# Peptides against a protein of PDB entry 7AE7, part 55

Target 1, 321 residues: chain A of PDB entry 7AE7
Amino acid sequence: KVYKDLREFLEVLEQEGQLIRVKEEVNPEPDIAAAGRAAANLGKNQPAVFFEKIKGYKYSVVTNVHGSWQNHALMLGLDKNTSTKDQFYELNRRWDKFPVPPNVVKREAAPCKENVIDKDINLFEILPLYRINEQDGGFYISKASVVTADPEYPDDFNKLNVGTYRIQVKDRDRVGIQALAMHDIAVQLEKAEAENKPLPIAITIGNNPLVTFMASTPVGYNQNEYEFVGALQDGVPMDIVKSDLYDHLYVPAGSEVVLEGHIIPRVRTVEGPFGEFPGSYSGARLQCEVKIDRITHRTNPIFENLYLGIPWTEIDYLMAL

## One batch from the design tools (peptide; aimed at target 1 P28 F139 G272)

Design b2_p22_1_s2 (made by RFdiffusion4, then SolubleMPNN; from b2_p22_1, 11 letters changed)
Fold by OpenDDE base, seed 5:
Structure b2_p22_1_s2 (fold): chain B 321 residues (1-321), chain A 22 residues (1-22)
Amino acid sequence: as target 1 above (321 residues)
Amino acid sequence: SAIEKAIEERRKKLEEILKEVA
């Protein structure tokens, strides 16, 4: 099976008994993290946890979407009981199909374009933000697929990057992003900052699970993550759509939320701390700042966020491949 | 766009390869 979006995947997880639906209203803190920890105690076949109602917010949260080998098998469209060995075999077989170019869909055919916010932007109105860890310095968006391009080669599709980065919410329309020197985004930012220009960015939330997987998987600077998604879909192209603000940025057509904006050149602000692992906090550092200029989103958007509770954490499954 | 044109060219190339393997 191939998934167009997060919602199709969540439906399959629920049908396969790999999703717990929490129907009662929860407090963002500490209930989301507590429920995630409780789900982790169910063993190695940990389900996703879907929170339908969050106090003080309009929309839902889902966590631990990639949090088990069963969920990983289902992501590949395999039987949930497929062995880890057979999953790796299938991944390697499909990897050789690279590149599988995406389909560019029209704006009217893209679910991520159902709603637009272009004024009075407030991230707290669209995302049920919470502290993932009790000692976090703020609210984090920890499972976004971030789209950037090479400012010297904006028309080169091979240089379009889709990556996962630590993102802290700083204000209603501002986020901090950790762009480390080893990341492709840092190369692109360096080029923009050399000319004192903003770097265009699209932060996408709630995607086809293979997009999230590929965004967390290192590839070559001249390799496009969307073309690997098509390969991992066994030769079925994924659907992308042009961003609203930038002609050279393309986002997954099925994204729940798309934050379009720019990295402010030569500005650094305090970010962190963040509990990347239980009991291990990265220190506060000066990081890049993004201004959000436009939001597009699906009706009743689902906020997909990373579960960082009891090991094995969701990040372990995303990086173990 | 230039990107859309490049993607379409790649799609055509992939279709040609798939016909040769089939």
Scores: peptide ipSAE 0.269, ipTM 0.775, DockQ to the pose 0.011
OpenDDE base, seeds 1, 2, 3, 4: peptide ipSAE 0.023, 0.157, 0.226, 0.261; ipTM 0.405, 0.644, 0.737, 0.762

Design b2_p22_1_s3 (made by RFdiffusion4, then SolubleMPNN; from b2_p22_1, 11 letters changed)
Fold by OpenDDE base, seed 3:
Order: structure tokens, then C-alpha cells, then sequence
Structure b2_p22_1_s3 (fold): chain B 321 residues (1-321), chain A 22 residues (1-22)
């Protein structure tokens, strides 16, 4: 089975007993994190947790989408009881199908374009933001697929990068991003900053689960994550669409939310602390800052965010193969 | 765009490679 978007995957998770739906209104803190911890304590069969109603917000949250080997099997369109070994073999078999180029769809065909916000941007109106950990220095977007390109080669599709980075909300229209020197985004940012130019960016939230998986998987600088998604879909291309602000940035057509903007050149602001692992906080650091210039989103967007409560975390499953 | 052309070129290459293996 191939999924067009997060919603199709969540439907399958629910059908397979791998999603808990919380219909009651919850407080963003501490209820979301507490429910995530409770789900993790259910043992090896950790379900996703979908919160329909968040107090003070209009939209829903889903966590722990990749939080188990069963969810990982289902992501690959396999039986949920497929062994880790067989999942690995199937993943490798499909990996060899790289590259599978995506389909570029028209703007009108892309669900992520259903709504547009281009003025008075307020991230809190679109995303039910909460502290993941009690001691976090703010609200984090921890499961975004971030799209950037090489500013010297913007038309080279092979250099289009889709990565996962720690993102702290800094203001209504500002986020901090951790771009480590080992990340492809850091190479691209260095080139932009050398010229004192902004780096165009699209932060995509709530994607096809294989997009999230590939964004969390290191690939070569000259390899495109979308072409691996097509490979992992057993040769079925994924659908992408041009960003609204940038002709050279393509986003998943089915993204729940797309934050379009730019990394401000040569600006560093305080980010953190963040509890990346249970009992481990990365200290506050100077990090890059993104200005959000435009938002596109699906109607009733689902905020997919990472669960970090107990090992194995979603990160562990996303990086385990 | 040059980007769209690059995608199409790669798609065409992949299609040809698949036809040669089949």
C-alpha cells in the first residue's frame, strides 16, 4: 500500500489498532506529553496518539506516528506483524529502485494549497504548539521535513535537500533552526551567508510517513529524498508541488502545513534548551533564525509532532534501519 | 523550468533503464 499523505496513513494505523484517538478536549500541557508517555508504556506495540481537541487551539495534534516497528511495517505497506528482519530486507530491496522521480502536480491539485496566509502570520493559529518536555525553553516543531536547495545550483534537483532539523518557535512568524555543520542545509546556508543572502526554505509538517522517514535518513548531497520516497513506495512516484514563494523549492503535495520563508543571513539567536532524549537537555545555543513569509495549509491541518518521552522514541525507529 | 526539465530527463532515463532490464 502507498499513502498520499499523513491522513491516509493515520486511517490505516487506526484500522490496524495502531492509533489511539483522544476525543476529549486536552490541555496542551501536560496532557499531550503525558499521553505519549502512556502510549510508550504499552510495550512494543506503541500506537500513534491523535488528539482531536486541544484547549485554546482550533486544530488537532498527532504524536508517535513512527513510534513502533508495527507502525514502521505499515509505513512500508507491509503487514504490521512483519519482522524487523523482513522489514529491513524489503526496505533494502526497494532502496535499490532509487531513483524514482516524483510527480510534479499543479497548485490546484495539491491539498497543501487549500488555504493561504500571507499577512499577519501567527504560527499559534495554525499549529497547536506545546512544550514537549517540561524544561524545554519553548515550543518545538520536531518532525518537520525542511526543504532547501543549493543557492549556486537552484535548478539541480539532485541538490534539493529534504531534512529533519530541530525547530524552536521564536515568535509568531519566526523559528530557530538547528543547522549542524554535518547537515546538507549547513552547506547550502554557508553559500548563502558568504554572499549575505537569505536561504529560501520550506518547512513542511504532517507528511506522507515515508517523506518523514527519508527526511530523517542521511543521503548523499547529490541525492534527492523524494526520489528515495518513490523507491520506498516500490516504484510509485510521490506527488510534489512548487512552493508559492520559490520556483526551485518543491514540497509534498499532501503536507498538512507548509511554512515558507528564509533563513536570515548571518543572524544567530538563542535557541533551547531542548530535551532531545529523556533526561538529556541540549543547552541553549545560538542558532539560525527563519522568518516565515507565507503559510499554506490543508483545511483542519493536523500538527504532527515527535514523541520524545521514553526510549525507544520515534527518532530511534526513524533511524534504526 | 530547468528543474522540471531535470526531473523529466531523469524520469525518461529511469524508464529506459527499466525497459532494458525487463
Amino acid sequence: as target 1 above (321 residues)
Amino acid sequence: SAFDAAIEARRAKLKKELEEVA
Scores: peptide ipSAE 0.007, ipTM 0.310, DockQ to the pose 0.011
OpenDDE base, seeds 1, 2, 4, 5: peptide ipSAE 0.000, 0.000, 0.000, 0.009; ipTM 0.266, 0.316, 0.237, 0.350; seeds 2, 5 fail the geometry check

Design b2_p22_1_s4 (made by RFdiffusion4, then SolubleMPNN; from b2_p22_1, 7 letters changed)
Fold by OpenDDE base, seed 4:
Structure b2_p22_1_s4 (fold): chain B 321 residues (1-321), chain A 22 residues (1-22)
Amino acid sequence: as target 1 above (321 residues)
Amino acid sequence: SAFEEAIRERREKLEKILKEVA
């Protein structure tokens, strides 16, 4: 099975008993993090947790979407009981199908374009933000697929990067992003900053689970993550759409939320601390700052966020391959 | 089904935990 979006995957997770739906109103803190810890403690068959109602917010949250080998099997469109060995074999078999170019769909055909916010941007109106860990220095968007391009070669689709980065919310329309030197985004940012230019960025939230997987998987600088998604879909192209602000950025057509903006050149602001591991906080660092200039989103957008708790966490399953 | 029962048990466990931390 191939998934067009997060919603199709969540439906399958629910059908397969790999999603718990919380219908009662919860507090964003500590209930979301506590429920994620609880789900992680359910043993080998860790479900996703879908919170329908969050106090003070309009929209829903889902966590632990990739939080088990069963969920990982289902992501690959396999039986949930497929062994880790067989999942790995199938992943490797499909990897050899690279490249599978994506389909570029029209704006009108892209669910992520159902709603637009281009003024008075407030992330808190769109995303039910919460502290993932009790001692976090702020609210994090931890499961976004971030799209950037090479500013020297903006039309080179092979240099279009889709990566996962730690993103701290800093204001209604600003986020901090951790761009490490080992990531392709750092190369692109360096080029932009050399000319004191903004780096265009699209932060996408709530994607096809294979997009999230590939955004967390290191690939070559001249390899497009969307072409790997098509390979991992066993040769079925994924659907992408042009961003609203930038002709050279493409986002998953089915994204729940797309934050379009720019990295402010040569600006660094304090980011953190963040609990990357239980009881282990990475110190505060100076990180890049993104101005959000436009939001597009699906009607009733689902905020997909990582659960970080007792190992094995969702991130452990995403990185275990 | 054993499946529906497993989901119910998981939900009940989660609801219990949510009540304990609320």
Scores: peptide ipSAE 0.019, ipTM 0.370, DockQ to the pose 0.020
OpenDDE base, seeds 1, 2, 3, 5: peptide ipSAE 0.013, 0.005, 0.007, 0.014; ipTM 0.361, 0.350, 0.388, 0.372; seeds 1, 5 fail the geometry check

Design b2_p22_2 (made by RFdiffusion4)
Pose (drawn by RFdiffusion4):
Structure b2_p22_2 (pose): chain A 313 residues (1-149, 158-321), chain P 22 residues (1-22)
Amino acid sequence: KVYKDLREFLEVLEQEGQLIRVKEEVNPEPDIAAAGRAAANLGKNQPAVFFEKIKGYKYSVVTNVHGSWQNHALMLGLDKNTSTKDQFYELNRRWDKFPVPPNVVKREAAPCKENVIDKDINLFEILPLYRINEQDGGFYISKASVVTANKLNVGTYRIQVKDRDRVGIQALAMHDIAVQLEKAEAENKPLPIAITIGNNPLVTFMASTPVGYNQNEYEFVGALQDGVPMDIVKSDLYDHLYVPAGSEVVLEGHIIPRVRTVEGPFGEFPGSYSGARLQCEVKIDRITHRTNPIFENLYLGIPWTEIDYLMAL
Amino acid sequence: SLEEESKEDLEKVKKLREETWE
């Protein structure tokens, strides 16, 4: 099976006993992060945890989506009990199907374009943002796929919420931004960027894939789907930016020129906190989102947690 | 310091979140 969006994958997970629904209202901190750690601590058949009610918020959160070999196998469309070695072989075989060009769809057909917010941008009205770890510098979006511009790149970068319509980003960690970053800051021009949240599991998996192999990213997702192309749609504001047609939330924005502010600290996959450093800020100019969006976020702690599964094979 | 400013950012974001709840 192939998933057009996060919601089809969550349906499969729930049918397979790999998704737990938390119906009672929970507080943002530390409840969501504590549940993410506990789900990771179950050791075997760790499920995704779906929080339907978060105090003071309107929408729902899902965590630990990739955090088990069962979830990972279901992401690949295999039986949930497929051994790790056999998943490795299936990924190795599909790796060679690269490239599979994506299908570009019309705006009216992309679920991520159901709702538009073009003014008075407020991330909190859409995303139930919370603190992941006690010593984090802020509330984080820890599982976004970021699109920048065959020269289109998708990657995962931790994003700290700074204001209702502003976030932080380590721009010098996106090694295609950094030639346009010099030109843009030298000329005081903004650099367009797209932040996608709540995606097809293979899109997130591709976004965590090593940068050393300069692939075409979306064309790699079609390879992981064993030859089935993925659907992408053009962003409202920037014609050279394409986002997954099924994303739950799309934040279209730009990197603010000549602005460096304190970002962090935040957790890193080796199990420790990073330090606080001066990093770039991104202004959110537009939000498009599906009706009743789902905030797919990720807990990060002492290994093994969900990030290890996203990096393993 | 960067540490102090980081703590201030967290408190600002918490305040902004509470104001959104109103």

Design b2_p22_2_s1 (made by RFdiffusion4, then SolubleMPNN; from b2_p22_2, 12 letters changed)
Fold by OpenDDE base, seed 3:
Order: C-alpha cells, then sequence, then structure tokens
Structure b2_p22_2_s1 (fold): chain B 321 residues (1-321), chain A 22 residues (1-22)
C-alpha cells in the first residue's frame, strides 16, 4: 500500500488499531503532552494520538505517528506485525530502487493549495501551537519537512534538500530554525549569506509518512529525498507541486500546511531551550530566523507534531530503521 | 493567551542567553 498524504495513513492507523482519537475538547497544555504519555504507557503497541478539538484553536493535532514498530510496518505498506528484521530487509530492498523521480502535479490538483493566506499571517490561527515540554523556550514545530535548494544551482533538482530541523515559533509570521553545519541546509544558507541574500524556504507540515521518514534520514547532497520516497514506495512516484513563491522549490502535493518564506541573511536571534529528550534541554543559542510570506493549507489542516513524552521518541524509531 | 506566554518565554530566552555568555 502507498499513501498520498498523512490522512490516508491516519485512516489505516485507525483501522489497524494504531490510532487513538480524542474527541473531547482538550487544553493545549498540559493535556496534549499528558495524553501522549498516557498512550505511550499502554505498552509495545504505542498508537498515534489524534486530538480533534483543542481549546482556543480551530484545528486538530496528531502526535506519535511514527512512534511504534507497528506504525513503521504500516508506513511501508506491510502487515502491522511484521518483524523489525523483515521491515529492515524490505526497506533495504526498496532503497536500491533509487532514484524514482516524482510526479509534478498542477497547482489545481494539489490538496496543499486548497487555501491561501498571503496577508496578515498568523501561525496561531493555522497551527494549534503548544509547549511540548513545560520548560521549552516557546512553541516548536518539530516534525516539519523543510525544503531548500542550492542558490548557485536552483534548477538542479538533485540538490533540492528536504530535511527535518528544530523550528521555534518567534512571532505570528516568524520562526527560528536550527541549521547545524552538518546539515545540507547550512551549506545552502552559507552560499546565500555570502552574497547577503535571503534563502528561499518552504516548511511543510503533515506529510506522507515516507516523506517525513526521508526528511529525517541523511542522504547525499546531490540526492533528492523525493526520489528516495518513490523508491520506498516500491517504485511508485510521489506527487509534488511547485511552491507558490519560488519556481525552484517543490513541496509534497498532499501537505497539510506549507509555510513559504525566506531565511533572513546574517540575522541571528535567540532560540531554545528545547527538551529534545526527557530531562535533557539544549541551551538557548543564536539561530537563524525565517520570515513567513505565504501559507497554503488543506481545509481543516492537521498539525502533525513530534511526541517527546517518554524516554523513547519518534526519532528513536526513525533512526532504528 | 498562548501568544502572551510565547512573548514571556522569549524574554526568558534572552536572559538564558546572557547567562550562557558569562
Amino acid sequence: as target 1 above (321 residues)
Amino acid sequence: SLEELAKERREKQLELLKESQK
């Protein structure tokens, strides 16, 4: 089975008993984190948790989408009881199918383009933001697939990067992004900043689970993550669409929310702390800042965010495969 | 509001940053 978007995957998770739906209104704090911890304590079959109603917000949140071996098996279109060994074998078999080029769809065919916000941008109206950890320095978007390109080679599709980075909300239309030197985005940013130019960026939220998986998996600078998604879909191309602001950036056609903007050149502002692991906080540091210039989103967008409530995280499962 | 809480946290971040630079 291949999934076009997050919604198709969530439907399968629910059918397979790997998703808990919380229908009652919850407080964003502490209820989201508390319910996530409670769900994780149910044992080895840790389900995703879908919050339909959040006090003070219009839209929903889902957490722990990748938070179990059962969910990983289903992500690969396998039986939920497939062993970790067999999952690894199948993943490696499919990896050798790289590259599988994506399909570029028309704007009108892309669900992520259903709604547009191009003025009076307010992230709090689109995303049910909350503190993941009580001591966090703010609200984080922790499971986004961030799209950037090489500013010297913008038309080289092989240099298009889709990565996962820690993103802190700084204002209604601004986010901080942690671009570490070891990440491909840092190479691209260095080139832009050398010329004092903005780096175009698209921050995509709520994707096909294999997009999220590949965005968290290191690949070569000249390898496109979308072509690996097609490989992991056993040779079925994924659908991408051109961003609204930039001709050279492509986003997943089925993204729940797309934040389009730019990294402000040579600007650094305070970011953190963030509890990346239970009881472990990264200190506050100066990091890059992104101006959000345009938002596109599906009707009733789902905010997918990372679960960090227990000694294991979704990252642990993403790194184990 | 959550926006107000975010503002308060940003002020605290600046304090933490200053402490880390001593």
Scores: peptide ipSAE 0.250, ipTM 0.810, DockQ to the pose 0.104
OpenDDE base, seeds 1, 2, 4, 5: peptide ipSAE 0.087, 0.056, 0.021, 0.218; ipTM 0.729, 0.713, 0.602, 0.819

Design b2_p22_2_s2 (made by RFdiffusion4, then SolubleMPNN; from b2_p22_2, 15 letters changed)
Fold by OpenDDE base, seed 5:
Structure b2_p22_2_s2 (fold): chain B 321 residues (1-321), chain A 22 residues (1-22)
Amino acid sequence: as target 1 above (321 residues)
Amino acid sequence: SLAEEAEAQRKKQEELLKESQL
């Protein structure tokens, strides 16, 4: 099976008994993190946890979407009981199908374009933000697929980068992003900052699970992650749509939320601390700052965020491949 | 210090949350 969006995947997870639906209203803190830990204690077959009602917010949260080998098998459209060995075999077999170019859909056909916010931007109205760990320096968007391009070659689709980066909410319309030198985004940012220009960015939340997987998987600078998603879909192209602000940025057509904006050149502000692992915090550092200029989102958007509980954490599954 | 600035930023975000919560 191939999934167009997060919602189709969540439906399959629920049908397969790999999603717990929390229907009662929860507090953002500490209940989301606590419920995630409780779900992790159910054993190796860790389900996704879907919170329908978050106190003080309009929309839902889902965590631990990639948090088990069963969920990983289902992501590949395999039987949930497919062995890890057979999953790796199938991944390798499909990887050789690269490149599978995506379908560029029209704006009116893209679910991520159902709603637009271009003024009075407030991230807290769209995302049920919470601290993942008690000692976090703020609210994190930890499972976004971030789209950037080479500012020297903006029309070269092979240099379009889709990556996962640590993102801290800094204001209603500002986020901090951890762009380390080892990331493709850092190469692109260096080129923009050399000319004192903003770097265009689209931060996409709640995607087709293979998009999230590929955004967390290192590929070559001249390889497009969307073309690998098509390969991992066994040769079925994924659907992308042009961003609203930038002709050269493309986002998943089915994204729950798209934050379009720019990295402010030569500005660094305090980001962190963040508990990447239980009992381990990365300290506060100066990091890049993004201005959000436009939001597009699906009606009743689902905030997909990373589960950071008892090992195996969701990060372990995203990095294990 | 970076730690003091991080704590000030945390406090700002908590205020923003309170202002934005329904």
Scores: peptide ipSAE 0.423, ipTM 0.904, DockQ to the pose 0.800
OpenDDE base, seeds 1, 2, 3, 4: peptide ipSAE 0.338, 0.377, 0.412, 0.361; ipTM 0.869, 0.885, 0.898, 0.883

Design b2_p22_2_s3 (made by RFdiffusion4, then SolubleMPNN; from b2_p22_2, 13 letters changed)
Fold by OpenDDE base, seed 5:
Structure b2_p22_2_s3 (fold): chain B 321 residues (1-321), chain A 22 residues (1-22)
Amino acid sequence: as target 1 above (321 residues)
Amino acid sequence: SLAEEAARQRERQEKLLEESQK
């Protein structure tokens, strides 16, 4: 089974008993984190948690989408009870199918283009933002697939990078991004900053689960994550669409929300702290700042965010494969 | 200090949230 978007995956999770739907209105803090912890305490078969109603917000949140081996099996289109060993075997088998080029779809065929915001941008209106940890320095977007390109080779599709980075909301139309030297985005940013130019960026939220998985999986600088997604779909291409602002940036056609903008050259602002693990906070540091210039989104967008609350957090599963 | 700047940033974000919910 192959999924076009997050919604198709959530439907399967629900059918397989791997999604809990919270229908009652919750407070963003502390109820989202608390409910996630409660769900995690149900055992090793941790479900995703879908919050339908959040006080003060219009839209929904889903957490812990990748938070179990059962969910990982389903992501691969396998039986939910497939052993970890067999999942790894199948993953490796499919990995050898690389590259599987994506399909570029027309703008009118891409669900992520259903709505456009290009004026009076306010991230708080489109995303139900909350603190993941009580002591966090702000609201984080922790499970985005971030798209950037090489500014010297913008037309080289092999150098298109889709990665996961720590993103803190800074203003209505600004976010901080942690671009560490070991990340491909840092190489691309260095090239842009050498010329004092902005780096184009698309921050995509709520994707096909294999996109999120590959964005969290290190690959070579000259390897495109979308071509691995096609491989992991056992040779079925994924659907991508051109960004609205940049011809050389492609986003998943089914993304719930796409934040298009640029990294401001040679600007560093305070970011953090963030509780990456319970009881472990990364300190505040100077990090890059992104200006959001345009948003596209699906109608009634779902905010997918990372669950961080107990040992064997969702990040542990994303990094374990 | 970075810690003081981070605290100010946190307060600003809380204010932005409050303004968006009105």
Scores: peptide ipSAE 0.436, ipTM 0.912, DockQ to the pose 0.850
OpenDDE base, seeds 1, 2, 3, 4: peptide ipSAE 0.376, 0.392, 0.382, 0.374; ipTM 0.887, 0.895, 0.889, 0.886

Design b2_p22_2_s4 (made by RFdiffusion4, then SolubleMPNN; from b2_p22_2, 10 letters changed)
Fold by OpenDDE base, seed 4:
Structure b2_p22_2_s4 (fold): chain B 321 residues (1-321), chain A 22 residues (1-22)
Amino acid sequence: as target 1 above (321 residues)
Amino acid sequence: SLEEEAKKERERQKKLLEESQK
């Protein structure tokens, strides 16, 4: 089984008993985090949690999409009870199929282009934002696949980077992004800032689960994550579409929300703290700031966000294989 | 301090949320 988008995956999770649907209206805080923790306590088969109604918001939230070995097996199109060993074997077998180039689809064929916001941008109207942890310094988008390119080689598709970075909402149309030296985005940003130029960026939310997986998986600077997604789909190319603002940036065709903008050169603002681990908070630090210039989104977009629970966090499953 | 700035930013974001829900 290959998934075109998050929605197809959520349907399979629900069919397999790996998704809990919360139909009653919840408060963004503390109910989303509390329900996520409660779901994590259901034992070895931690389901995704889908919140249909959130007080003060129009749209839905889903958490813990990758939060179990069962969900990971299903992501690979395997039986949900496939052993970790067999999942690892299959992952490695498919990895050797790299590269599998993506298909570039037309704009009109891309679900992420169904709606456009290019003025009066307000992230709170599109994303049901909440504090993941009680002591978080703000609202985080923690499971986005962020697309950037090398400003010196913008047309080199092999240098197109799709990564996962901690993103704090700063304003209606601004976010902070944690671009550490170990991240490929930091190399690209350094080149842009040397020339005092903005770095083009597309922050994609609610993707094909293999896109999210690969965005969280370290690869070489000259390797494209989309070509690994095709490999992990056992040789089936994924669908990408050109961003609206930038000819050299491509986003997953099925993204729920795409935030297009730029990293402001040589600007650093306070970001954090964030509860990266239960009971452990990162300190506040100066981080990059992104201006959001355009949003495209599917009708009734689903906000996929990270769950952080005990004893295993969702990130542990994303990084374990 | 960065911690004080982070606290102020948290309060600002809380107000921003409240304003966005009106």
Scores: peptide ipSAE 0.357, ipTM 0.881, DockQ to the pose 0.900
OpenDDE base, seeds 1, 2, 3, 5: peptide ipSAE 0.271, 0.146, 0.325, 0.285; ipTM 0.845, 0.790, 0.868, 0.854; seed 2 fails the geometry check

Design b2_p22_3 (made by RFdiffusion4)
Pose (drawn by RFdiffusion4):
Structure b2_p22_3 (pose): chain A 313 residues (1-149, 158-321), chain P 22 residues (1-22)
Amino acid sequence: KVYKDLREFLEVLEQEGQLIRVKEEVNPEPDIAAAGRAAANLGKNQPAVFFEKIKGYKYSVVTNVHGSWQNHALMLGLDKNTSTKDQFYELNRRWDKFPVPPNVVKREAAPCKENVIDKDINLFEILPLYRINEQDGGFYISKASVVTANKLNVGTYRIQVKDRDRVGIQALAMHDIAVQLEKAEAENKPLPIAITIGNNPLVTFMASTPVGYNQNEYEFVGALQDGVPMDIVKSDLYDHLYVPAGSEVVLEGHIIPRVRTVEGPFGEFPGSYSGARLQCEVKIDRITHRTNPIFENLYLGIPWTEIDYLMAL
Amino acid sequence: AEFEEENEELLEKLYKIRDELS
């Protein structure tokens, strides 16, 4: 099976006993992070946890989506009990199907274009943002796929919420931004960027894939789907930016020129906090989202947690 | 110390913004 969006994958997870629904209202902190750690602590058949009610928020949160070998196998469309070695072989075989060009769809057909917010941008009205770890510098979006511009790149970068319509980003960690970053800051011009949240599991998996192999990213997702192309749609504001047609939330924005502010600290996969450093800020110019969006976020702590599964094979 | 203070102020601002949703 191939998943057009996060919601089809969550449906499969729930049918397979790999998704737990929390119906009672929970507080943002520390409840969501504590549940993510506990789900990771179950050791075997760790499920995704779906929070339907978060105090003070309108929408729902899902966590630990990738956080088990059962979830990982279901992401690949295999039986949930497929051994880790067999999943490795299946990924090795599909790796060679690269490239599979994506299908570009019209705006009216992309579920991520159902709702538009073009003014008075407020991330909190859409995303139930919360603190992941006690010493984090802020509320974080820890599982976004970021699109920048065959020269289109998708990657995962930790995003700290700085204001209703402003976030932080480590721009010098996106090694295609940094030739356009010099030109843009030298000329005081903005650099367009897209941040996508709540995606097909293979899109997130591709976004965590090593940068050393300069692939075409979306064409790699079609390879992981064993030859089935993925659907992408053009962003509202920037014609050279394409986002997954099924994303739950799309934040279209730009990197603010000549602005460096304190970002962090935040958790890193080796199990420790990073330090606080001066990093770039991104202004959100537009939000498009599916009706009743789902905030797919990720808990990070002492290994093994969901990030280890996203990096392993 | 300066960075710590700045992060504390950021958290207070974010909590305020979140409380205003109610």

Design b2_p22_3_s1 (made by RFdiffusion4, then SolubleMPNN; from b2_p22_3, 14 letters changed)
Fold by OpenDDE base, seed 5:
Structure b2_p22_3_s1 (fold): chain B 321 residues (1-321), chain A 22 residues (1-22)
Amino acid sequence: as target 1 above (321 residues)
Amino acid sequence: SEAEREIEELKKRLEEEIKSLE
């Protein structure tokens, strides 16, 4: 089984008993985080949690999509009861199929292009934002696949980077991004900042689960994450589409939300703290700032966000590979 | 608080739903 988007995966999770649908209206805080913790504490099956109705918001939230070995097996199109050992074996087998180039689809065929916002941008109208932890310094987008390119080699598809970074909402149309020196995005940003130029960026939310997985998996600077997604789909190419603002950036065709913008050169603002682990907060730091210039989104977009539960966080499953 | 009570009720409902899937 191969998934085109998050929605197809959520359907399979629900069919397999690995998704719980909360139909009652919930408060963004603290209900989402509290419900997630409750689900994680059950210790069995660790399902995704889908919140259909959130007070004060129009759209839905899903958490814990990658939050179990069962969900991970299903992501690979395997039986949900496939052992961890067999999952790793299959991952390694498929990894050797790299590269599998993606299909570039037409704009009209890409669900992420169904709606466009290019003026009066307000992230709070599109994303049901909430604090994940009580002591968080703000609202975080914690499960985005961020697309950037090498500004010196913008047409080199092999240098296109898809990564996961901590993103704090700073304003209606601004976010802070943690670009650490060890990240490929930091190399690209350094090149842009050397010339005092903005770095083009696309922040994609609610993707094919293998895109999210690969965005969280370190690869070589000259290796494209989309070509690994095709490998992990056992040789089936994934679908990507050209961004609206930039010729050299491609996003998953099925993304729920795409935030297109730029990292402002040589600007640093306070970001954090964020509770990366229960009871452990990263300190506040000066981080990069992104201006959002355009949003494209599916009709009734689903906000996929990270669940940070005890004892195992969703990030543990994403990084344990 | 009333808010804390509502959260606990939500947790309970969620736990029941999860158990029903087992």
Scores: peptide ipSAE 0.020, ipTM 0.589, DockQ to the pose 0.027
OpenDDE base, seeds 1, 2, 3, 4: peptide ipSAE 0.017, 0.020, 0.017, 0.018; ipTM 0.562, 0.593, 0.531, 0.575; seeds 2, 3, 4 fail the geometry check

